# Peptides against a protein of PDB entry 7BDX, part 64

Target 1, 212 residues: chain A of PDB entry 7BDX
Amino acid sequence: EMGAAACTLLWGVSSSEEVVKAILGGDKALKFFSITGQTMESFVKSLDGDVQELDSDESQFVFALAGIVTNVAAIACGREFLVNSSRVLLDTILQLLGDLKPGQCTKLKVLMLMSLYNVSINLKGLKYISESPGFIPLLWWLLSDPDAEVCLHVLRLVQSVVLEPEVFSKSASEFRSSLPLQRILAMSKSRNPRLQTAAQELLEDLRTLEHN

## One batch from the design tools (peptide; made by RFdiffusion4, then SolubleMPNN)

Design b1_p12_2_s3 (from b1_p12_2, 4 letters changed)
Fold by OpenDDE base, seed 3:
Structure b1_p12_2_s3 (fold): chain B 212 residues (1-212), chain C 212 residues (1-212), chain A 12 residues (1-12)
Amino acid sequence: as target 1 above (212 residues)
Amino acid sequence: as target 1 above (212 residues)
Amino acid sequence: SFLERVLAEALA
């Protein structure tokens, strides 16, 4: 209980750039982010057993951790830190997104995808994530989720890849061969306006790339 | 491990007034500080059993909690919050300071005493603490500690009482009758310059009150 | 960058 409360407060204040700088300027950031991945992994692995109540202290703690990572990645120095010093955490987030089934742990998926999207704003981060083994299959696996917000954040991450020629060129063949075009087209007709817009923009970007 | 790391980061950033305002401006502060006291109490009660290593994750977590309370109490709005909305936490800190033996958990005592001292800057806080049952005996119990820093922070809290006529008048008889004058005189000869100065200042303040 | 304006903020 207390751990979840403390971590939730830390999450709340981590929305400030100055707080992110203060966290990373200390000597404790490395340890914090190294154990963050382990804690998230332990939580996800526990889901195959006893139905942890979604509103459990453990769930709230893990949500707060994912929120902190997202807010750190929203700041330039935070992206640099994650990409340079906490690559294992990025690897763990990618792994966990693969381990979770479609429809499973939606809130955690959204937060993790938001963190990866923010990391993708850094070219070095985007390169690191996109060159990870199974990255393209993982994107399509995640797009099979019935949740519109999961799919939205996947589409945003896909767009980050497509809009970066240096990254897209490395996986263009795999990307084109495995692209779930019918799924993205279906999303462009979604009743969710955010999902609809993201899918339409991605389709336009893809069409532009086919003509170039 | 992760809880201690998160709480330690929160402690670090809580040194900022803006972060304290952000923590207290949210809807989660009440819950956090209600469970803070319980967590600290559970830790202190566990010390009678298995020798928890002083460098344990649990110890670090409790130190961080005490540090956060201290930093919150260092800010005007934080003092108002503690005195108005978290009185149970103040009661718990007073209780725990009584439950700990001289020489036991020195670091925790110092942090808790620092928090009470900061609360004493608010007249309402000083009134609340000083009117607590057993407050004067507790001060003398704490002054029996062999640690100079524990004694220093006790002397500072005693000075806060002595310098506030409205508070001192309520307990003046008990204070005068039980004052460990020889102990304070011994502290005025301490090799610790901070303790020496605090003891001398308090002795001067006490002499002034006897002549008035 | 245009993308920085579209950062995902995880509000607690």
Scores: peptide ipSAE 0.105, ipTM 0.841, DockQ to the pose 0.071
Fold by OpenDDE base, seed 5:
Structure b1_p12_2_s3 (fold): chain B 212 residues (1-212), chain C 212 residues (1-212), chain A 12 residues (1-12)
Amino acid sequence: as target 1 above (212 residues)
Amino acid sequence: as target 1 above (212 residues)
Amino acid sequence: SFLERVLAEALA
């Protein structure tokens, strides 16, 4: 309980850039983010056994951790820190996104995707993530999720790849061969306006790349 | 481990007034400080049984909690919050200071005393603390500690009482009858400059009150 | 982005 409360408060204040700078300026940041990855991994591993109630203190604690990572990644210096000093955490997030089944831990999955999207705003971050083994299959695995919010954040991450020629060119062949076009087309007809728009924009971006 | 890391980061950033305002502006502050008191109490109760290593994650976690309370009390709005909304925590701190033996949990004792001193900057806070049952005996109990830093913070708290006529007048009789004058005189001869100065100042303040 | 921070907090 106390851990969840403390972590939730830390999450709340991490919405400030100054707080992110303070977190990162301390000698404790590296240890914190290392243990964060381990804790998130342990949590996801525990889901295969005991059904952790989504409303448990453990779940809330891990959500807060993922929220902190997301907020850190929302700031330029935070992105640089994660990409330079906490790559293991990024690898862990990618792994955990692969380990989770469609519909499993939706809130955590969304938070992790948001963190990866924020990291992808940095070209170095985008390069790092996109060069991860199995990255493209992971995107399609995640896009099979029935949750519209998960799919939205996947589409946003795909868009970040597509919009960066230096990154897209490296994976263009694999991308084209495995693209779940029918799924994306279906999303472009979604009743969810955010998902609909994201899918349409991505389809337009893809068409532009084929004609060039 | 993760709880200690998160709480330590929260402690670090709580040195900012803006962060204190953010902590208190959320709907989670009351719950956090309630659980803080309970956690600190459980920790102190555990010391009578298993010798918790001073360097344990549990100890570090509780130190961080006490540090957060201290930093909150260092800010005017934080003092007001504690005195208005978290009196139970203040009562708990007073109780725990009484439960600890001389030389026991020195670091925690110092942090708790610092928090009480900060609260005592507010007249309402000083009134609340000084009107606690057994407050004066508690001060003398704490002044029996062999640790110079504990004694220093006790002397500072005593000074806050002595310098406020509206508070001191209520306890002046009990204060005069139980004052460990020989102990304070010995501290005024300490090789520790901070302790020496604090004891001298208090002795001067006491002399001024006797001649008026 | 700023929007991402707001979204993260909204999920809490």
Scores: peptide ipSAE 0.045, ipTM 0.833, DockQ to the pose 0.140
Fold by OpenDDE base, seed 2:
Structure b1_p12_2_s3 (fold): chain B 212 residues (1-212), chain C 212 residues (1-212), chain A 12 residues (1-12)
Amino acid sequence: as target 1 above (212 residues)
Amino acid sequence: as target 1 above (212 residues)
Amino acid sequence: SFLERVLAEALA
């Protein structure tokens, strides 16, 4: 309980860029993000058995951890820290996104995808994530999620790849061969306006890449 | 481990006034400080048996909690919050300071005394603390501590009482009758310059009060 | 912009 409360407060204040700088400027940042990945992994592994109530202290704690990672990744120095010094955490997030079933841990997936999207704003971060083994299949796995927010953040991450020629060129063949076009087309007709727009924009970007 | 790491980061960033405002501006502050007191109390109660290594995750967690309270109390809005909305936490800190033996949990006592001193900067906080049952005996109990930092912060808290006529007048008789003058005189000869100065200043303030 | 950063909001 106390840990979850403290972590949630830290998450809340981590919305400030100055707080993120303070977190990263300390000598405890590396250890914190290392344990963060381990804690998130342990939580996901524990889901195979017990119906962990979404409202549990443990769930709240993991949400706060994922939120902190997202907020750190939202700023340039935070992205630099993650991609230079906490790659294992990024690998863990990618792994956990693959381990979770569609519809499972939706809130956590959203936060983790938000963090990866923020990391993808940095070309170095995008390169690292996109060069991860099974990244393209992982995107399609995640895009099969019934949750609109999950799908939205997946589409945004896909767009980050598509908009960066240096990254896209390396996986263009695999990307084109496995693209769930019908799924993206279905999303472009979503009643969720954010999902609809994201899918439409991605389809436009993809069309542009086919004509070039 | 993760809780202690998160709480320590929160402690570190709580040195910023803006972070303290953000902590207090959220809807989770009351619960956090309530559980903080309970956690600190549980820790102190657990000391009666097991040699809790000072370097334990639990100790680090409690230090961070006490540090957060101190940093919150360091600013006006934080003091207002503590004295208006978290009096139980102040009562807990006072109780724990009484429950701990001289030389026991020195670092925690220092942090807790620092928090109480910061609260005492607010007249309302000073009134609340000084009107707590057994406050004067508690000061003398704490002043018997062999640790110079503990004694320093006790002397500073005593000075806060002595410098405030409205507070001092209410307990002046008890204060004068039980004052460990020889102990304070001994501290005025300490090789610790901060302790020496604090004891000298307090003795000067006490002399001034006897002549008025 | 579609490339805008996304901050995680504090949970209620």
Scores: peptide ipSAE 0.070, ipTM 0.837, DockQ to the pose 0.127; fails the geometry check
Fold by OpenDDE base, seed 1:
Structure b1_p12_2_s3 (fold): chain B 212 residues (1-212), chain C 212 residues (1-212), chain A 12 residues (1-12)
Amino acid sequence: as target 1 above (212 residues)
Amino acid sequence: as target 1 above (212 residues)
Amino acid sequence: SFLERVLAEALA
């Protein structure tokens, strides 16, 4: 319980850029983010056995960790740190997103996707994640999720890839051949306004790329 | 390990006044400080059995918790919060300081004493701690410690009591009758310059009170 | 805006 409480407070204060800078300015940052990845991985691996109640201390702890990573990635120096010094954590997040089934651990998926999206704001970060083995299949796997928030954040990540010509050119063939167009079109008709807008914007981005 | 790492980072960033305000501005603060007291108490109770290595994850976790409390108490709004909303934590700190033997858990004692000293900067805080049952005997018990840093922080806390006429008047009889004058005089001759200075200043404060 | 693209998580 105490670990979850401490991590929750750290998550809350990590919304401040100055706090993110303070976290990264210490000698403990590397160790923290290393253990963060391991802890998230251990949590996801434990899900195959016990239906851990979504409200468990362990769940709250892992959510707070994912929230911290997201908030760190929201800051330019945080993105640089993650891409330069914590690649294993990024790889772990990608792996965990792949290991989770559609509808499984939705809240954690959303937080991890948000972190990857924030990382993708950095060109080096976007390159790194998009060049990860199985990245394009992972996006489509995640788009099969029934949860609107998961799908929303996947669409935003896809948009980040599509809007960067240097990155998109490397995967354009795989992307075009495997694009779940009918799924995205269905999302553009969603009753969820955020999902609807994200899908429409992505479809517009794709149209622009085909006409150029 | 992860809990200790998260708590260590929270400790580090809690040196900022803005972070302390952020911690206290959330709805999680009360729960956090409640669990903090319980966790520290559990740690101290566990010491009677296993020689927990000073470098254990649990030790680091508890040190970080005590450090957070100290940093919160360093800020005016933090002192107000502790005295108004977290009295049980203050009582726990006083209890734990009494339960620990001379020379036992020196680092934790120092951190807890620092927190109480910071609380004593607030008149309401000083009143609260000085009116705690056994407070004066506790000060003398702690002054018997062989550690110079423990003694230093006890002397500073004693000074805070002595310098506040409203508080000192309530305990003046007990204080004068039980004052370990020879111990304080010995400290005024210490090779440790910080301890020497603190003891000398306290002796001067005491002289001033006797001549008035 | 750049800020609109950043997804910071506050405590729930």
Scores: peptide ipSAE 0.090, ipTM 0.839, DockQ to the pose 0.087

Design b1_p12_2_s4 (from b1_p12_2, 5 letters changed)
Fold by OpenDDE base, seed 1:
Structure b1_p12_2_s4 (fold): chain B 212 residues (1-212), chain C 212 residues (1-212), chain A 12 residues (1-12)
Amino acid sequence: as target 1 above (212 residues)
Amino acid sequence: as target 1 above (212 residues)
Amino acid sequence: DFLDEVLAESLA
């Protein structure tokens, strides 16, 4: 319980850029983010056995960790740190997103996707994640999720890839050949306004790329 | 390990007044400080059995918790919060300081004494701690410690009591009758310059009070 | 043209 409480407070205060800078300015940052990845991985691996109640201290702890990573990635110096010094954590997040089944651990997926999206704001970060083995299949795997928030954040990440010509050109063939167009079209008709908008915008981006 | 790492980062960033305000502005503060007291108490109770190595994750976690409390108490709004909303935590700190033997858990004692000193900057805080049952005996118990840093922080807390006429008047008889004058005089001759200065200043304060 | 950066909120 205490670990979850402390981590939750750290998550809350990490919404401040100055706090992110303070976290990264210390000698503990590398160790912290290393253990963060390991802890999240251990949590996901434990899910195959016990239906850990979504409200467990362990769940809250892992959510707070994912939230901290997201907030760090929301800051330019945080993105640079993650891409330069914590690549293993990024790889872990990508792996965990792949290991989780559709509908499984939706809240954690959303937080991890938010972190990856924030990382993708940095061109070096976007390059790194998009060049990860199985990245395109992972996007489509995640788009099969029944959860609207998961799908929303996947669409946002896909949009980040599509909007960067240097990155998109490297995967354009794989992307076009495997694009779940019918799924995205269905999302553009969603009753969820955020999902609907994200899907429509992505379809517009894709249309623009085909006409150029 | 992860809990200690997260708590250590939270401790580090809590040196900022803005972070303290952010911690207290959330709905989690009360729960956090409640669990903090319980966790510190559990740690101290566990010491009677296993020589927990001073460098254990548990020790680091508890040190970080005590450090957070100290940093919160360093800020005016933090002192007000502790005195108004977290009295049980203050009582726990006083209890734990009494439960620890001379020379036992010196680092934790120092941090807890620092927190109490910071609380004592607030008149309401000073009143609260000085009116705690056994407070004066506790000060003398702690002054028997062989550690110079423990003694230093006890002397600083004693000074805070002595310098506040409204508070000192309530305990003046007990204070005068039980004052370990020879111990304080010995400290005024210490090779430790900080301890020496603190003891000398306290002796001057006491002398001033006797001539008035 | 990236969407706004996302900040995480404290969980209850």
Scores: peptide ipSAE 0.033, ipTM 0.817, DockQ to the pose 0.120
Fold by OpenDDE base, seed 2:
Structure b1_p12_2_s4 (fold): chain B 212 residues (1-212), chain C 212 residues (1-212), chain A 12 residues (1-12)
Amino acid sequence: as target 1 above (212 residues)
Amino acid sequence: as target 1 above (212 residues)
Amino acid sequence: DFLDEVLAESLA
């Protein structure tokens, strides 16, 4: 309980760039993000059995951890830190996104995808994430999720790849060969306006890449 | 481990006034400080048996909690919050200071005394603390501590009482009748310059009050 | 902008 409360407060205040700088300027940042990955992994592994109530202290704690990572990644120096000094955490997030079933831990997936998207704003971060083994299949696995918010953030991450020629060129063949076009087309007709727009924009970007 | 790491980061960033405002502006502040008191109390109660290593995750967690309270109390709005909305936490801190033996949990005592001193900067806080049952005996109990930093912060809290006529007048008789004058005189000769100065200043203030 | 940075929402 107390850990979850403290972590949630830290998440809330980490929305400030100055707080992110303070978190990273301390000598405890590396250890914190290392344990963060381990804690998130332990939580996901524990889901295989017990219906962990979404409202549990443990769930709240993990949400706060994922939220902190997202807020850190929202800042240039935070992205640099994650990409340079906490790659294991990025690997863990990617792994956990693959380990979770469609519809499972929706809120956590959204937060983790938001963090990866923020990391992808840094070209070095985008390169690292996109060069991760199984990255393209992982995107399609995640895009099969029934949750519109999960799908939205997957499409945003896909767009980050598509918009960066240096990244896209390395995986363009695999990307094109496995693209779930019908799924993206279905999303472009979603009643969720954010999902609809993201799918439409991605389809436009993909069409542009086919004509060039 | 993770809770202690998160709480320590929160402690570090709580040195900022803006972070304190953000902590208090959220709807979780009351619950956080309620659980903080309970957690600190549970820690102190656990000391009766096991030699809790000072370097334990639990100790680090409690230090961070006490540090957060101190940092919150360092800010005017934080003092107002503690004095108005978290009096139980103040009562808990006072109780824990009484329950700890001289030389026991020195770092925690220092942090708790620093928090009480900061609260005492607010006249309402000083009134509340000084009107707590057994406050004057508690000060003398704490002043018997062999640790110079504990004694320093006790003397500072005593000075806060002595410098406020409205507070001092209510307990002046008890204060004068129980004052460990020889102990304070000994501290005025300490090789610790901060302790020496604090004891000298207090003795001067006490002399001034006897002549008026 | 679709590429704007996204902050996680505070739960506190």
Scores: peptide ipSAE 0.028, ipTM 0.816, DockQ to the pose 0.123
Fold by OpenDDE base, seed 4:
Structure b1_p12_2_s4 (fold): chain B 212 residues (1-212), chain C 212 residues (1-212), chain A 12 residues (1-12)
Amino acid sequence: as target 1 above (212 residues)
Amino acid sequence: as target 1 above (212 residues)
Amino acid sequence: DFLDEVLAESLA
């Protein structure tokens, strides 16, 4: 409980750029983010066993960790830190997103996807994650999720890839051959306005790329 | 390990007034400080058993918690919060300082004493802690510590009491009757310059009170 | 850089 409480407070205050700078300016940041990945991995591996209550202290702790990573990635210096010094954490997030089944740990998936999206704001970060083995299949795996928020953040991450010519060109063939177009079209008709908008925008971006 | 790492980062960033305000502005602060006291108490109670390595993750975690309390108490709104909403934590700190033997858990004692000193900057806080049962005997118990840093922070806390007429007048009789004058005089000759100065200043303050 | 920061999402 105490660990979850402390981590939750750290998550809350990490919404500040100055706090992110303070976290990263110390000698403890590297260790923290290393153990963060390990802790998240251990949690996800434990889910194949007994239904850990989503509201358990362990779950709350891992959610807070994922939230901290997201908030760090929201800041330019935080993105640079993650891409340069915490690549193992990014690899772990990609791995865990692949290990989770559709509908499993929605909140954690959303937080992890948000962190990847924030990393994708940095071209170096986008290049790094998009060059990960199985990245394109992972996007489609995640897009099959029944949760609208998961799908929304997948679409946003896909958009980051599509909008960057240097990244998209490397995956364009695989992207075009495997694109779940019917799924995205269905999302463009969603009752969820955020999901609807994200799907429409992505479809527009894709149409533009077909004409260029 | 992860809990200690997260708590250590939270401690580090809590040195900022804005971070303290952010911690306290949420609905999670009350719970956090409640569990903090319980966690510190559980740790101190565990010390009567196996020599927990001072460098254990558990020790580091508790040190970070005490550090957070100290940093919160360093800020005016933090002092007000502790005195109004976390009195149980203050009571716990006073209790734990009494339960620890001279030379035991020096670092934790220093942090707890620093937190009490910071609380004493607020007259309401000073009144509250000085009205705690056994407060004066506790000061002398702590002043018997062989550690110069522990003694330094005890002397500073004693000075806060002595310099406040409204507080000192309530305890003046007990204070005068039990004052370890020879111990304080010995500290005024310490090779530790900070301890020496603090003891000299306190002796000067006490002399002034005898003449008034 | 400024536009990039506006596009990033932080959670409290």
Scores: peptide ipSAE 0.040, ipTM 0.819, DockQ to the pose 0.058
Fold by OpenDDE base, seed 3:
Structure b1_p12_2_s4 (fold): chain B 212 residues (1-212), chain C 212 residues (1-212), chain A 12 residues (1-12)
Amino acid sequence: as target 1 above (212 residues)
Amino acid sequence: as target 1 above (212 residues)
Amino acid sequence: DFLDEVLAESLA
């Protein structure tokens, strides 16, 4: 209980750039983000067993951790830190997104995808994530989720890849060969306006790339 | 491990007034400080059993909690919050300071005493603490500690009482009858310059009150 | 960068 409360408060204040700078300027950031990945991994691995209540202290704690990572990645120095000093955490987030089944732990997926999207704003971060083993299959796996918000954040991450020629060129063949076009087309007809817009924009970007 | 790390980061950033305002401006502060007292109490009660290593994750977590309370109490709005909305936490800190033996958990005592001193800057806080059952005996119990820093922070809290006529008048008889004068005189001869100064100042303040 | 503020997502 107390751990979840403390971590939730830390999440709330980490929305400030100055707080992110203060966290990273200290000597404790490395240890914190090292154990963050382990804690998230332990939680996800525990889901195959006893049905942890989604509103459990453990769930709230892990959500707060994912929120902190997202807020750190929202700031330039935070992206630099994650990409340079906490790559294991990024690897863990990618792994966990693969380990979770479609429809499983939707809130955690959204938070993790938001963190990866924020990291993708840094070209070095985007390169690191996109060159990770199984990245393209992972995107399509995640895009099979029935949740519109999961799919939205996947589409945003896909768009970050597509809009960066240096990154897209490295995986263009795999991307084109495995693209779930019918799924994205279905999303472009979604009743969710955010999902609809994201899918339409991605389809336009893809069409532009086919003509170039 | 992760809880201690998160709480330690929260402690670090709570040194900022803006962060304290952000913590207290949210809807989670009440719950956080409610469980803070319980967590600290559970830790202190566990010390009678298995020798928890002082450098344990649990110890670090509790130290961070005490540090957060201190930092919150260092700010005007934080003092207002503690005195108005978290009185149970103040009661718990007073209780725990009584439950700990002289020489036991020195670091925790110092942090808790610092929090009470910061609360004492608010007249309402000072009144609340000083009117607590057993407050004067508690001060003398704490002043029996062999640690110079514990004694220093006790003397500072005693000085806060002595310098506030409205508060001192309520307990003046008990204070005078139980004052460990020889102990304070011994502290005025301490090799610790901070303790020496605090004891001398308090003795001067007490002499002034006897002549008035 | 101003663009980072516009594109990045922060959660409270």
Scores: peptide ipSAE 0.034, ipTM 0.819, DockQ to the pose 0.061

